Peptides against a protein of PDB entry 6JX3. Designs and how they scored, part 5

Target 1, 85 residues: chain A of PDB entry 6JX3
Amino acid sequence: AEFRLRPEISVAQTDYGMVLLDGRSGEYWQLNDTAALIVQRLLDGHSPADVAQFLTSEYEVERTDAERDIAALVTSLKENGMALP

## One batch from the design tools (peptide; made by RFdiffusion4, then SolubleMPNN; aimed at target 1 N32 T56; its pose is not in this set)

Design b2_p29_7_s2
Fold by OpenDDE base, seed 1:
Structure b2_p29_7_s2 (fold): chain B 85 residues (1-85), chain A 29 residues (1-29)
Amino acid sequence: as target 1 above (85 residues)
Amino acid sequence: SPASAALAARVAREGPPARRLDAPALARR
């Protein structure tokens, strides 16, 4: 399934990094640069596999670690109500 | 978008959110 944010989620780029807002609850979250990069690529339509390949090419990370980090972040985004299941 | 602008304005007023969703930091090759 395609990675998508829930309709009530807003995104902003700030001096502190990417921020996500749940417009219903008013809660908002800051993402560090690595998380923001992953989210941006997923929102652009890249698969988790595509993102893992990108990360291993550009950064000092092994494929297995990249895949795990992506999966963990996606899980967190879903569990915190930011991404659709 | 208006929503993103409002969010940016909130961050400007309140500061960054305490809630974090981080991924392990990576060093560029």
Scores: peptide ipSAE 0.588, ipTM 0.882, DockQ to the pose 0.932
OpenDDE base, seeds 2, 3, 4, 5: peptide ipSAE 0.587, 0.461, 0.578, 0.586; ipTM 0.884, 0.831, 0.879, 0.883

Design b2_p29_8_s1
Fold by OpenDDE base, seed 5:
Structure b2_p29_8_s1 (fold): chain B 85 residues (1-85), chain A 29 residues (1-29)
Amino acid sequence: as target 1 above (85 residues)
Amino acid sequence: KRPLSNELALPAERVAGGRYSRLGLLGRV
C-alpha cells in the first residue's frame, strides 16, 4: 500500500520544523526532524522498507527498531487524520 | 509559536554526526 497524505493536508516548512496543516479545519501538527525525514522519503515514493534501510545506513540504529518506528509513525499519521488509510 | 515537545535523542548517531531522535509529532495546535 502506498503512503499518501489526505488531500486536505498541506506540508509547510517553518522556523521550528515541518508542519502538516489541515486546510479545512485549520488544525496542524508539527513533526520532529526524524519524523519529517521519514515522511519526506515516503512522499518521494520510497517504501517503508526502503526508508528503514536508509535509516540504518545513515544512523547507528538497528533495522528492527527503524521498522517499528516507521510503522508507529505511519499509524499515528493515519489516526490523526493526516494520512490516508 | 514554540514547539510543544522536544526531540528525544536516542543512543544512535548519524554517520554525519547527527542524532537519531524519537519519532514524534511535537504537538497539535
Scores: peptide ipSAE 0.099, ipTM 0.634, DockQ to the pose 0.148
OpenDDE base, seeds 1, 2, 3, 4: peptide ipSAE 0.026, 0.035, 0.030, 0.033; ipTM 0.568, 0.594, 0.582, 0.570; seed 1 fails the geometry check

Design b2_p29_8_s2
Fold by OpenDDE base, seed 2:
Parts: sequence; structure tokens; C-alpha cells
Structure b2_p29_8_s2 (fold): chain B 85 residues (1-85), chain A 29 residues (1-29)
Amino acid sequence: as target 1 above (85 residues)
Amino acid sequence: KKPLSSSLSVPALRVSGGRYSRLGLVGRV
């Protein structure tokens, strides 16, 4: 399924990193650089498999670990109300 | 290739009501 943010979530670029803000609750996540790259690529339409390949090409990470990190991030964003299920 | 550990670092920014995680800082604005 396509990765999408919930409609109440806004994205802001800050000097400290990418921020996802819930306009209704006020809760937000300030993403670290890797998480921001993952979210940006998913929102651009890349699959988790595409993103895993990207991470292994750019960073010192094994494919299995990259897949785990992506899955964990997506799960967390859904559970915390940032992304649609 | 870049070290992943550096890319996964949470910025040293304290936000009222916030907490650190491996993915970033959760907080209230």
C-alpha cells in the first residue's frame, strides 16, 4: 500500500531536521536524518524495497538492517498517528 | 559509504514535553 501522512499532519524543514506536526493535537516528531530520508522517499512514491536499496548504497548498513529500520519507522509513524494505516 | 550511526543521531535539541527515541524527538508544540 502507498505510504501517506494523515491529513492533519504537516511537514516542516528546520535547521535541526525534518518535523512532522499534528495540527490538531500538537504532537510532533523531529526526525533524525535517516528517518527523514526514508519518509521523503516513501512520500515520493518509492517502495520500501527501493528505499532499502538506496540506504545500502549510501550508508554502511546491511540490507536486512535497512529493511528492519524502514519497517520500524513506518510502524511507529502509523501507531503515533502520523501516517495512515 | 556514510556511517549509519551518524545519520541516526537525534539532534541535541531539548523541547518542552519532548522525549528522545532512536527515530527522533517526540514533543509538544
Scores: peptide ipSAE 0.038, ipTM 0.630, DockQ to the pose 0.350
OpenDDE base, seeds 1, 3, 4, 5: peptide ipSAE 0.036, 0.033, 0.028, 0.027; ipTM 0.630, 0.559, 0.567, 0.567

Design b2_p29_8_s3
Fold by OpenDDE base, seed 4:
Structure b2_p29_8_s3 (fold): chain B 85 residues (1-85), chain A 29 residues (1-29)
Amino acid sequence: as target 1 above (85 residues)
Amino acid sequence: KRPLSNELSVPALEVRGGRYSRIGLVGRV
């Protein structure tokens, strides 16, 4: 399934970096730079596998580590109410 | 390839909380 944010979530760029805002509660989460990059690529329609390939080509990271961290991020975004299941 | 440093080894969601208001985010990292 396509990765999507929940409809109440919006993206903001701040002096601290990328944040995801819940328009209903006002709660926000700050993403580190790598997470922001991953989210942006997923929202652009790239699969987690595509993103893992991208990370291993651009950064000094092993494929297994990239895959694990992408999966963990996606899970976290869903569990914290930012992304649709 | 660029060094990754700690970007993937630290929590991706670094800050929880704060509030969005009419004038922006309330709170600091």
Scores: peptide ipSAE 0.037, ipTM 0.600, DockQ to the pose 0.174
OpenDDE base, seeds 1, 2, 3, 5: peptide ipSAE 0.036, 0.021, 0.031, 0.030; ipTM 0.546, 0.528, 0.544, 0.547

## One batch from the design tools (peptide; made by RFdiffusion4, then SolubleMPNN; aimed at target 1 Y28 I38 S76 M82; its pose is not in this set)

Design b2_p30_1_s1
Fold by OpenDDE base, seed 3:
Structure b2_p30_1_s1 (fold): chain B 85 residues (1-85), chain A 30 residues (1-30)
Amino acid sequence: as target 1 above (85 residues)
Amino acid sequence: KKPYVRPSITKIDLSTERGKEIMKQVLAQL
């Protein structure tokens, strides 16, 4: 249930935003501001529900959309080998 | 409330100058 990055993943802050680099494959991905915010909160120990509440309180987004977007991001990070299952 | 932009991740294309610059910045931090 805990969100964690894979041990081979490095986090870098660039002029173009947060980047996740896979030290094994050499692949790397750029996160937009919203994705970076979600990842940081999840890594800080907040649940997806907590993050959804945060998003709806700070941004013009409905709860259902926030929950869907968080779930989709987490799924993408897992499928692309950045987050542990 | 702030405007909302859906979260996204984008695989960086190393064939572009932008991609090469991002990689340069990443490597400089490792």
Scores: peptide ipSAE 0.657, ipTM 0.906, DockQ to the pose 0.915
OpenDDE base, seeds 1, 2, 4, 5: peptide ipSAE 0.654, 0.651, 0.652, 0.653; ipTM 0.905, 0.904, 0.904, 0.905

Design b2_p30_1_s2
Fold by OpenDDE base, seed 3:
Structure b2_p30_1_s2 (fold): chain B 85 residues (1-85), chain A 30 residues (1-30)
Amino acid sequence: as target 1 above (85 residues)
Amino acid sequence: KRPYVRPSITRIDPSTERGKRIMAEVLAQL
């Protein structure tokens, strides 16, 4: 399924990294560099498998760990109301 | 290959000075 942010979510680039703002709840969420990279690639239309391949090719991470981390991040974004189910 | 850091998301606490600074920077862009 396509990864999408909820309509009420705004993306901002700050000196502290990528920040997601929920316009309804007023909550702000800071993403670290890896999370921001994953989100950006998913929003660009890459699949989780594509992102995992990218991570393993560029970073010191095994495929299984990359896949787990991507899945966990996506789950967190959905559970915290930032990404559409 | 580059060192890998696990992805993380952290809710910003708006009651702190750090939180207020981040919020101000975000709001200035909207």
Scores: peptide ipSAE 0.683, ipTM 0.912, DockQ to the pose 0.896
OpenDDE base, seeds 1, 2, 4, 5: peptide ipSAE 0.683, 0.678, 0.681, 0.682; ipTM 0.912, 0.912, 0.912, 0.912

